# Peptides against a protein of PDB entry 6GMG, part 38

Target 1, 331 residues: chain A of PDB entry 6GMG
Amino acid sequence: DSDDRVTPPAEPLDRMPDPYRPSYGRAETVVNNYIRKWQQVYSHRDGRKQQMTEEQREWLSYGCVGVTWVNSGQYPTNRLAFASFDEDRFKNELKNGRPRSGETRAEFEGRVAKESFDEEKGFQRAREVASVMNRALENAHDESAYLDNLKKELANGNDALRNEDARSPFYSALRNTPSFKERNGGNHDPSRMKAVIYSKHFWSGQDRSSSADKRKYGDPDAFRPAPGTGLVDMSRDRNIPRSPTSPGEGFVNFDYGWFGAQTEADADKTVWTHGNHYHAPNGSLGAMHVYESKFRNWSEGYSDFDRGAYVITFIPKSWNTAPDKVKQGWP

## One batch from the design tools (peptide)

Design b1_p15_2_s1 (made by RFdiffusion4, then SolubleMPNN; from b1_p15_2, 8 letters changed)
Fold by OpenDDE base, seed 5:
Structure b1_p15_2_s1 (fold): chain B 331 residues (1-331), chain A 15 residues (1-15)
Amino acid sequence: as target 1 above (331 residues)
Amino acid sequence: MEKAELINKYNQEAS
């Protein structure tokens, strides 16, 4: 019950974190201890560490989305999302493959579709685009200059994104970022902003007008990236979980992982920060835990989800919530 | 905005 959610208490600014607990290739800690780490490592504004505010602690308390929320500075809108889908693999498997024993046709198709997504390539596409955006931001002191730079960069790379409408999430993302407009943020200066990445796992079968099979086993046609651009239309993602396939079965609505702006070239060595559930220390769910997972652990996801999107947003360069290097755990 | 909460049983079990 969401009514059990509690805002974690403030932590002294100078309190050091307790050691994280290693678990299945990831580092884990309770939310209060993550706040301690966050204050020591990620809280810096203009080079000075900050105590996590009550508002930020409240955002964080929402669980996995809270981790992305507190670090990005806004609730995820998921408008600028990327993925990679192997259409040829999908078609081939549907044509030449067959359902497993006990697997329905719908389940087979849903599984094949899920397996046709490449999380690593999706992530790489997002990183590629983020890099282009960062180059466009670097010396742009107004939005017009940023957009011009962006178009030039895309043209040079013959990127299909150059054909996107000016009102598309791709071109409008910066202007729609609250921190870009804030005096202590970008102050309407693109060169003060940088692109960052987070990931969302969710269920494809969210269309209530579709078949029950799609809601149970996935919609093979839903949330595919556009060819060339890799853009995913996220407008139909309404945080609807997978439908139960058996009595008593329940699934989670989404998972969010924060990557930020790590420069590690090897995807497998990148660290993704996420939470397990909203903070309910006095409730049945218990205290929120924060995980710092390697890409392998993050991208694996859960059976609750059959889609992964990699989303680009922006934060001020003065924030240290997206450092170039993230260390897993503590110390 | 929709402030949906996560209840991830897998992460909970892994903790």
Scores: peptide ipSAE 0.028, ipTM 0.684, DockQ to the pose 0.090
Fold by OpenDDE base, seed 2:
Structure b1_p15_2_s1 (fold): chain B 331 residues (1-331), chain A 15 residues (1-15)
Amino acid sequence: as target 1 above (331 residues)
Amino acid sequence: MEKAELINKYNQEAS
């Protein structure tokens, strides 16, 4: 029951975090302690620490999406999403493979589709695109200059994104970023912005008009990346969870992980920050916990989800919510 | 914009 959600209280600006604890290869802490870390490490605006505002604390209280929300500055729209899907593997497995014992055809196809996604390649594609965008941003002082730079970069790399429509999320993402327009943010100056990445895990079988089997076991054809670009049409993602396959079974609607703009070249060494549930310290769920996970821990996901997308958005360079290096845990 | 509140049962159980 979401009615139990509570906004975490303010933490003094100079309060240091308590040590994180290891949890299944992750660094874990309670949300209030994450706020303390956030204020020490990620809160900086123009090099100055900031106390997390009440609004930001409220955003954070929503759980995993709250972590991405507070660090990106806006609720995730997920419009500029990337993934990698091995079509050949999928076709081959469908043709030559067979359902496991007790596995239905629909379950088999859903599983094969899930396994045909490559989280690492999807992440790398997003990083590649973010790098292109960042180059286009560097010396662009208006949106027109930014767009021209993008087109040039894409042409030089023979990237299929060059064929996207001007209204595509790829080209419109910057102008649709609130912080880009803020006086103390980008101030309509692209060179003051940088591309950042977060990830969303979700369920493919969200179409209410589809078969019950697809809702239970996945829709093999849903949320595939476009060839060449890697773009995923997220318009049909309505945060609908997987349908139960047995009585009493329930699934979560989504998971979000914040990466930001880490420069670590080895994907396996990158750190992803996410939460477990909305903050309900006086409710049955308890206090929200925040996890800092390595890529392997994040990308593994859960049975609740059969899709992973890596999304690009933008934040002002003056924010420190997406530093080049993220240290896992505390100290 | 609709705001979804997340419950991750796996992380909840692990915490």
Scores: peptide ipSAE 0.031, ipTM 0.701, DockQ to the pose 0.111; fails the geometry check
Fold by OpenDDE base, seed 4:
Structure b1_p15_2_s1 (fold): chain B 331 residues (1-331), chain A 15 residues (1-15)
Amino acid sequence: as target 1 above (331 residues)
Amino acid sequence: MEKAELINKYNQEAS
């Protein structure tokens, strides 16, 4: 943890947010104002507004990951991750394409790999799987019933996920969710839980034993989804940033965006909530800001990252951190 | 898993 990170102070439960401001097509506000909005809109447990606890405010203070953390109820493990990669496009571009002027071969290959990922299809796959899971959860009152329902759903859809091992993150995700076991959460009742989605942007070239070129320009073979399932092995993601290519250049380690369980069918109209950095109001970075971005603004990412994953986890239905509809900004 | 903190310079510049 950074020594200059500060936990935002508590906000009165009934304090209304100040208006958000537009910033590059997204709505932006300072973290304390987001807390105010969160308490009015997302804090509800069993229909009752809650003040964000000190623990939750501390989680939030970590930046973009903090937004996902406070809304999902746990630090992201990223185990159940999905993406879409166009293998044919990748192979074709490598075969028939060529480096741009001034572009190295390694840089070319890294760029081609990055461009071969389809963020929208990756997101759609995660939504598809989350929908299947939600159907399996709906009337299941124990984990066995949930798993049986899930297998039936997958079989009916001829989904390749049906072939996953019982110990895979896909089948173990629910039982490994702390809020599922909590008395005030799922209380071991799957029907009290729902699947939710967040996204992570990160760097592919994290293998310290690989070439410097891969660390600088990306590893074209890393973090690809498995064919059929779309599952990404995230075990090698250690939050290592891109290596600098020039003196003074620096990159950040990751970005997280919270989607939840929005029902908006048009991906382009979905809202993603994320932060810029950890809260350091008295430090050089300054106060943390929270952004509510449309999918286009979120999915475009930054040059710091060449991978995007869409991750499924679970929260209790009694929480309102993942409502069907998310309104961008305030009011 | 180590808890990490984001420092996003792009968002910082935009704010």
Scores: peptide ipSAE 0.030, ipTM 0.691, DockQ to the pose 0.091
Fold by OpenDDE base, seed 1:
Structure b1_p15_2_s1 (fold): chain B 331 residues (1-331), chain A 15 residues (1-15)
Amino acid sequence: as target 1 above (331 residues)
Amino acid sequence: MEKAELINKYNQEAS
């Protein structure tokens, strides 16, 4: 599977990055150079630069998920996910549209469903919720205070999330965050934490009991956001890739993009950091590369995926892995 | 746009 994966070597703390290169509208570099940038820009704990630890370098080496892993401090659980789906557009297109030349009915329905998701609105919803959470975290020194603040904020905004069960990932996400409990992290103090966002691209047709057509072309009914809240039930996401539509065709199982807590109001100007594959400098895949993409490049995704979710998690405010502003590339 | 080889920790089906 990933037996040829290698943990990137340590980089001196004071080593400056080499320039990134443009790649299809992105800024691109090899993983070791990203480590150099990370140490200069994102490594700060309590305002002091840190060398990326061996553990962190190992996390990073796992590819696209590794970027989110090292910056969030935990492997993604994807439990608090948001999206936006235009039901009216979907119904209208199914009724009045028609398959393209050579397109099967199942392929048509899958495509229409994919196109009915609005990535920008999904991202905006996640940002909205993250902002509410951040306000609730502010000056809350125990979980009870945080939850009370959260409910009040939601009530004031007449947000449907106020009706979620206490056991919902929405309310339990903070307490289930390891760094919240760590002495050098949140230390059980919500006011020391902040909400951050990452995105996952994945395939809708993962149900093995469903038709082959759904596995090949997508399940139009799967992984839709709940009305009002925008929450996506991710429990059925098992990292199963799209089924081949022709002999020899293969698809990858997911992609992850790290956003953090950027304050840029224009979604199109936000920067998303992601990787191509696990680090295999001596293998066929080669060295891992890291990309810093604008939202347009990120949200377009690949044909491997027909769903995008925007996930909220938490990190300590003392970490600088989610700064207000992210600069694309180097210098 | 170049397609990445998105091979990662769980590049197979999750149990």
Scores: peptide ipSAE 0.032, ipTM 0.698, DockQ to the pose 0.195; fails the geometry check

Design b1_p15_2_s2 (made by RFdiffusion4, then SolubleMPNN; from b1_p15_2, 7 letters changed)
Fold by OpenDDE base, seed 5:
Structure b1_p15_2_s2 (fold): chain B 331 residues (1-331), chain A 15 residues (1-15)
Amino acid sequence: as target 1 above (331 residues)
Amino acid sequence: AKNAELINAYNQEAA
């Protein structure tokens, strides 16, 4: 329900942001002020500062997904997603553990599955793959060259991704990126593109044909990464929220966090940008706020979600929406 | 434009 969603107004190109506010280890500001920061820091195309367009402001106004949308240049498709799941931990805990007091069996299994995912390792896998892709992109001037480079890189690392089908999201992601084909984007030149990362939090129990317990407490078998590759089949993610476990309880459908292409080696020091809800300054939800969170704050997530995926997409190198260094807050 | 019903309405603020 976004009936009261409003597109934020344009901000003057030279208007400086107001200071962000501390918020439980995060930096927080209203969306209008984020636009000001975005124009000063992230808007650059070919080194030139740009005003956020009406279209971009419209995208941004959709909330957390809007932050990823405006910075990646397209609505997230989530096709190239990675995660890490500890199968041994899962099996052992199910076998040897028991439900907590007041916890149902289904709730126990869902919780154990959730806890068997390692957000940091999932993020690390995505960064590893993005790095491989970036090396493959660097000197490739057509898609064929890119794919050849990619296969060579994977072979050198003995990476299981080398066995993926040519039509898989892994190999087709670049050609399916609109900005790759744009004249002022990649212009069909892979070397003009770079891999970037965002994260999605969502609910595993989305299958309407499954048990009510799975919809309420999670589907332990859903959205697990494939062994060796870490790829998550996201085809069954239809943005369906967790089912209420008690009367009056409600959950949201997803959360998105933008990482981009930060080079900070310490995951704990990386900054993730996300929004709280769609912009409704005159509605019940109020104005959209944007958060810049450290990885710890982002990866913690909410009870609304039991899955976290780290997704790779591509943007032109000429864009500054994914800089090497992201500074939290303002100034 | 994307279907508004499929877009996140609200997520919880940090507490």
Scores: peptide ipSAE 0.032, ipTM 0.727, DockQ to the pose 0.098
Fold by OpenDDE base, seed 1:
Formats: structure tokens, C-alpha cells, sequence
Structure b1_p15_2_s2 (fold): chain B 331 residues (1-331), chain A 15 residues (1-15)
């Protein structure tokens, strides 16, 4: 029952976090303690620590999406998403592979499609594009200058994104970012903004007009990245979970992980922050917990999902929710 | 369970 959700109480600005605890190879803590860490490390606006506002605590309380929400400043729209898919591997495995014992053909095809995605390459593509965008943002004091810079950067790199339509989420993402327009945010100055990354896990078989097999085992053709650009059309993602394959089985609709703008070159050493469920300290689910996972832990995902996308959005440079270095746990 | 750990407000409403 969503009515069990509670907004975590305010934490004093100077209260230090309790130590995190290990949990399945990641650092884990209760949401209230994450708020304490957030205030000490990530809350800074123009170099000053801030107490997490009631609105921000409300956003955070929603669970896995809440971590991305509070740190990005807006509910995820997921419009500028990237992935990597190995078409040759997919075709070869379908041709030469065989279903496992007890595995249906549809289940086999769904699994092969899932395994044909490369999470690391998808993440790398998003980082590459974010870097291009950040260079384009630099010294651009209006949107026109930003767009011109972006096109020049793409042309210099012979990037297929240069051929995207002007109305594409790729070009419109900045202007559609609320914090870009805020006086205390970007104030319509691109040079005051920076690109950040988060990830979403979701189910491919969301088309209710398709076969039951696709809804249960995945749609091998859905949510593939476009060749050259790596862009994923997320318009058909409606947060529909995987269909049960047996009586009593249930799946959740998505998971979100926050990366921000870490500069660590080794993907395996990057830290991803995510939550388990909405905060319900007096309900059956209990208090919300926040996890800080390495890339391997995050990218592994769950059987609930067969797709992972890496999404770019923007935040003001004056925010410290996306620092260059993220450390697991506390201290 | 893992599934329960990923339930947010929207998931609960959809269940």
C-alpha cells in the first residue's frame, strides 16, 4: 500500500552519519543516515552545505527512483538514453545455439537478446556523449551557442549524432531541463550546467498487443540502440513489469541507479547509488535503505529486467550532487 | 526478497 509511504524527518545539518555496513559487496545504510551523508557531502550549493529540504526528502522517500530524483533535481524523463547491442552475437547465438533443458524457444530468444547487450559499452557511450556535451557547454552563454558548439564537436569526431533532428531529445535535452531555466540554477546560461548520468533497468516485453511469450520472456527486438548513435527509443517504456511465468510470481517495474559525473576512468571502480523501496518505517516493507554499489553490482541487475539504459541529463555546476569522486559508505 | 526490495510507491500502486 503506497499509503504507507512516509517522508523521512529532517536531520540536523551538522549531524554526522553513522558508519555504513557491507551488504552483498556494497555499502548499505538506512535512508535517514543517507540524508546525513548527503548533507555533509552532496548538499552543497555554491559551496555551502544545505539541509535537505522537505520537498527533497519527499522525493527521496519514493525508493529507487528517489535517489536519482533528489540528486538530479527532477523526476527522471529517460528521454536521452544509450545502450550497446551486439547484433552479430545475437544472430550467431540464435542460429547456432539451442535452448537449455526446459527452456522454451521464446525464453531462449529473450535470454539471448538480454545477453547480447553490453552494459559496459553502453555506459562508456553515455560517458563519451556526456563529455562532448560538457565541452559544448563550456563558454556557451546561450542555447544557440551551445547547439553550435555541440554540432562542431560531433562533426570533428565524425559522430553519427550530428545527423539527429534538431527536435531530437539529444538537442532538446538542455532546454527541457527545469534547473537550466531557474535563476539560482543555470539561469539560461549553458556554461553553468553540466551533463550527468543515471541508469534505468526495465522490461522489454511491455507491448500488451504482443504475444504472451514476449511479455513473459522478453521482446528480442525491443529497446535496441540505433546503430552509430547508441540512442534508445524509450517512448514505449511505460513502467510495465515482466509478466509472471508461474502462478504467484511477481516482478517490479524498474530500478534506478545514480552515477552523476564521476571521473574515474575504470568503470569497475565507479559507484552507483540506489534505493530498495519507498520509505515505510511503520509498514510491511519497513524503512527505505540506500545502497552504494560498484558497477558490477549495479549492472548485474535482476531477473525482473532484461534492459539497461544509461541516461544523460543536466544539473547546475553549483550543485554538488554529482562530484568528480564518490566514496562508498562512511567514513 | 529482491522483488520486494525494489517496490516503490508506483510499484505498490500497480500491484
Amino acid sequence: as target 1 above (331 residues)
Amino acid sequence: AKNAELINAYNQEAA
Scores: peptide ipSAE 0.031, ipTM 0.700, DockQ to the pose 0.244
Fold by OpenDDE base, seed 3:
Structure b1_p15_2_s2 (fold): chain B 331 residues (1-331), chain A 15 residues (1-15)
Amino acid sequence: as target 1 above (331 residues)
Amino acid sequence: AKNAELINAYNQEAA
């Protein structure tokens, strides 16, 4: 029951976290303890440690999306999303493969489509684009300069993104970022902003006008990246969960993982921060827990989801919610 | 209520 959601209480600014606990290769802790870590490590604005505000604690209390929300400064819009899909693999497997024992044709096609996405390549594409954007942000003191720089960078790399419309999420993402416009944020100065990345897991079969099989087993044609750019049209993602395949079965609508702006070159060593559910300490779900997972653990996802997207947004450089290095757990 | 409040215990159990 959504009525069970509770905003975690404030934590003293100087309170140190308790040690995280191992959880299947992840570092895990209760949300209250994450707040303590966040205040010590990620809270800094202009180099000054900050107590997590009531508003931020409320955002965080929403679960997995709350982690991304509090660190990015806004509720995820997911407009600038990237993925990688192997079309040849998909076609070949459909042609030469066959359903497993007991697997329906629709289930087979959905599974093959899911397996044709490459999470690592999708993440790499997002990082590549974020790097281009960061270069374009450098020394750009107005949006026009940023856009000009961006176009030049894309042209130099012969990147297909250079052909995107001016109204596309790719070019409009910065101006649509609230913190970019804030006086204590970017103050309309692109050079004060940096690109950051988070990931969303969701279900492909969200079209209510499609077949029940697609809603149950996935829509093989949905949410594929555009060739060349890697952009995923997220406009049809309405946070609709997978349909049950058996009585009593239920699925979660989404999962979010926060990466930020880590500089670790090895994708497998990057750390992803996410939550399990909204904070309901007195409810059936219990207290919210926060996980810090390596890429392997994050990218594996759950059976609830057959799509993963890597999304770019922006935060002020003065924020420390996206440091170059993220340490898993505590201490 | 935001969609985030629809997240159930499945994620916790699978983690």
Scores: peptide ipSAE 0.032, ipTM 0.728, DockQ to the pose 0.147
Fold by OpenDDE base, seed 4:
Structure b1_p15_2_s2 (fold): chain B 331 residues (1-331), chain A 15 residues (1-15)
Amino acid sequence: as target 1 above (331 residues)
Amino acid sequence: AKNAELINAYNQEAA
C-alpha cells in the first residue's frame, strides 16, 4: 500500500557508502546507502558537494521513478521519447511466423510486436538527438539562438525532426524545463544546460476501450515510433499495468532507469540506475533498493512491459547528477 | 530478480 511510503532520513554529508553487493549482474544497495553515494558522487552543484535535501529524499522514496526524479530535478513527463521499431521484421513475422503451442493469436501478435522493438537502436537514437541538442546548446545564450542552432544542425544532417512543429515536445522541451528558468540553474541561458536521457518501461495495452486481449497481451499498434524521427507519442501512457492473464497474476505499472549523459560509446557498458519500489521499511514491501545495471540488464525489462522509451530532458551543467562516467556500485 | 512493486502513490494520484 502506498500509505506505507516513508521518506528516508538524512545522511551525514561526509558519510561514505557501504559496499554495494552484486545482484544478477547489477550492483544493489539499500536506498539509504544510495543517498550516501549520491552525496559523494552526484550531489555536486558548481563543484560543491551537497547533502540530499528532504525534498529530494522524498522524491527518491517513490521508487524507480524517484531515482530519475531526484537526478533530473523534476518528475518525468516523458514527452520527448524515442524508440526504434522494425516494421519489416514485424510484418514478416506476422506473415511467416506462427503462434506457439497454446499461444492465442492476440498473444502471438503482441509478442511479435514487442520483439520488433530494438532497444539498442532506440537508445542510440536518443543519444544521437541529445548530441545534436547539446551542440545547439553550447553557444546559445537565449532560446531563439538555441532553436536556430538546432534547426541548422538538423538541416545539415537531413534529420526529419526539422519538420516537427514548433510546439512539439522536441522544440518546447527546453523552455518547459523548470531548472532552465531557475537562477541557480540555466537562468534562461541554454549554454548552461545539457541534454540527459532516462528510460521508461511500460505496457502498450492501456486503452480501456480496446479488447481484453490487447490489455492482456499487448496492443501491437500502440506506442510505435514515428518514421524518420523515432518520436513516440506518449500521451496515451497513463501508467496502466498489464491486465492479468490468469487468476492471482499481477503486473506493475512501469519502470524507470536513469542514464544521464554518459559518454561511453559502447551501449553495453553504460550504467542505468533504478529502484525496485517505493520505500516502505515498515511495510510488506520493505526498504527501497537501488540498482545500477548495465544496459543489457536494464533493456531486458520484465514481462510486465512490452514497450521501452528513451526520453530526453535537460539539467543544468552545474549539476553532477549526469557525469560523463558512471561507476557501477561502490567502491 | 524481478523488481517488487514498481508503483508509487504520486503516480496513482496523478493518473
Scores: peptide ipSAE 0.030, ipTM 0.706, DockQ to the pose 0.295; fails the geometry check

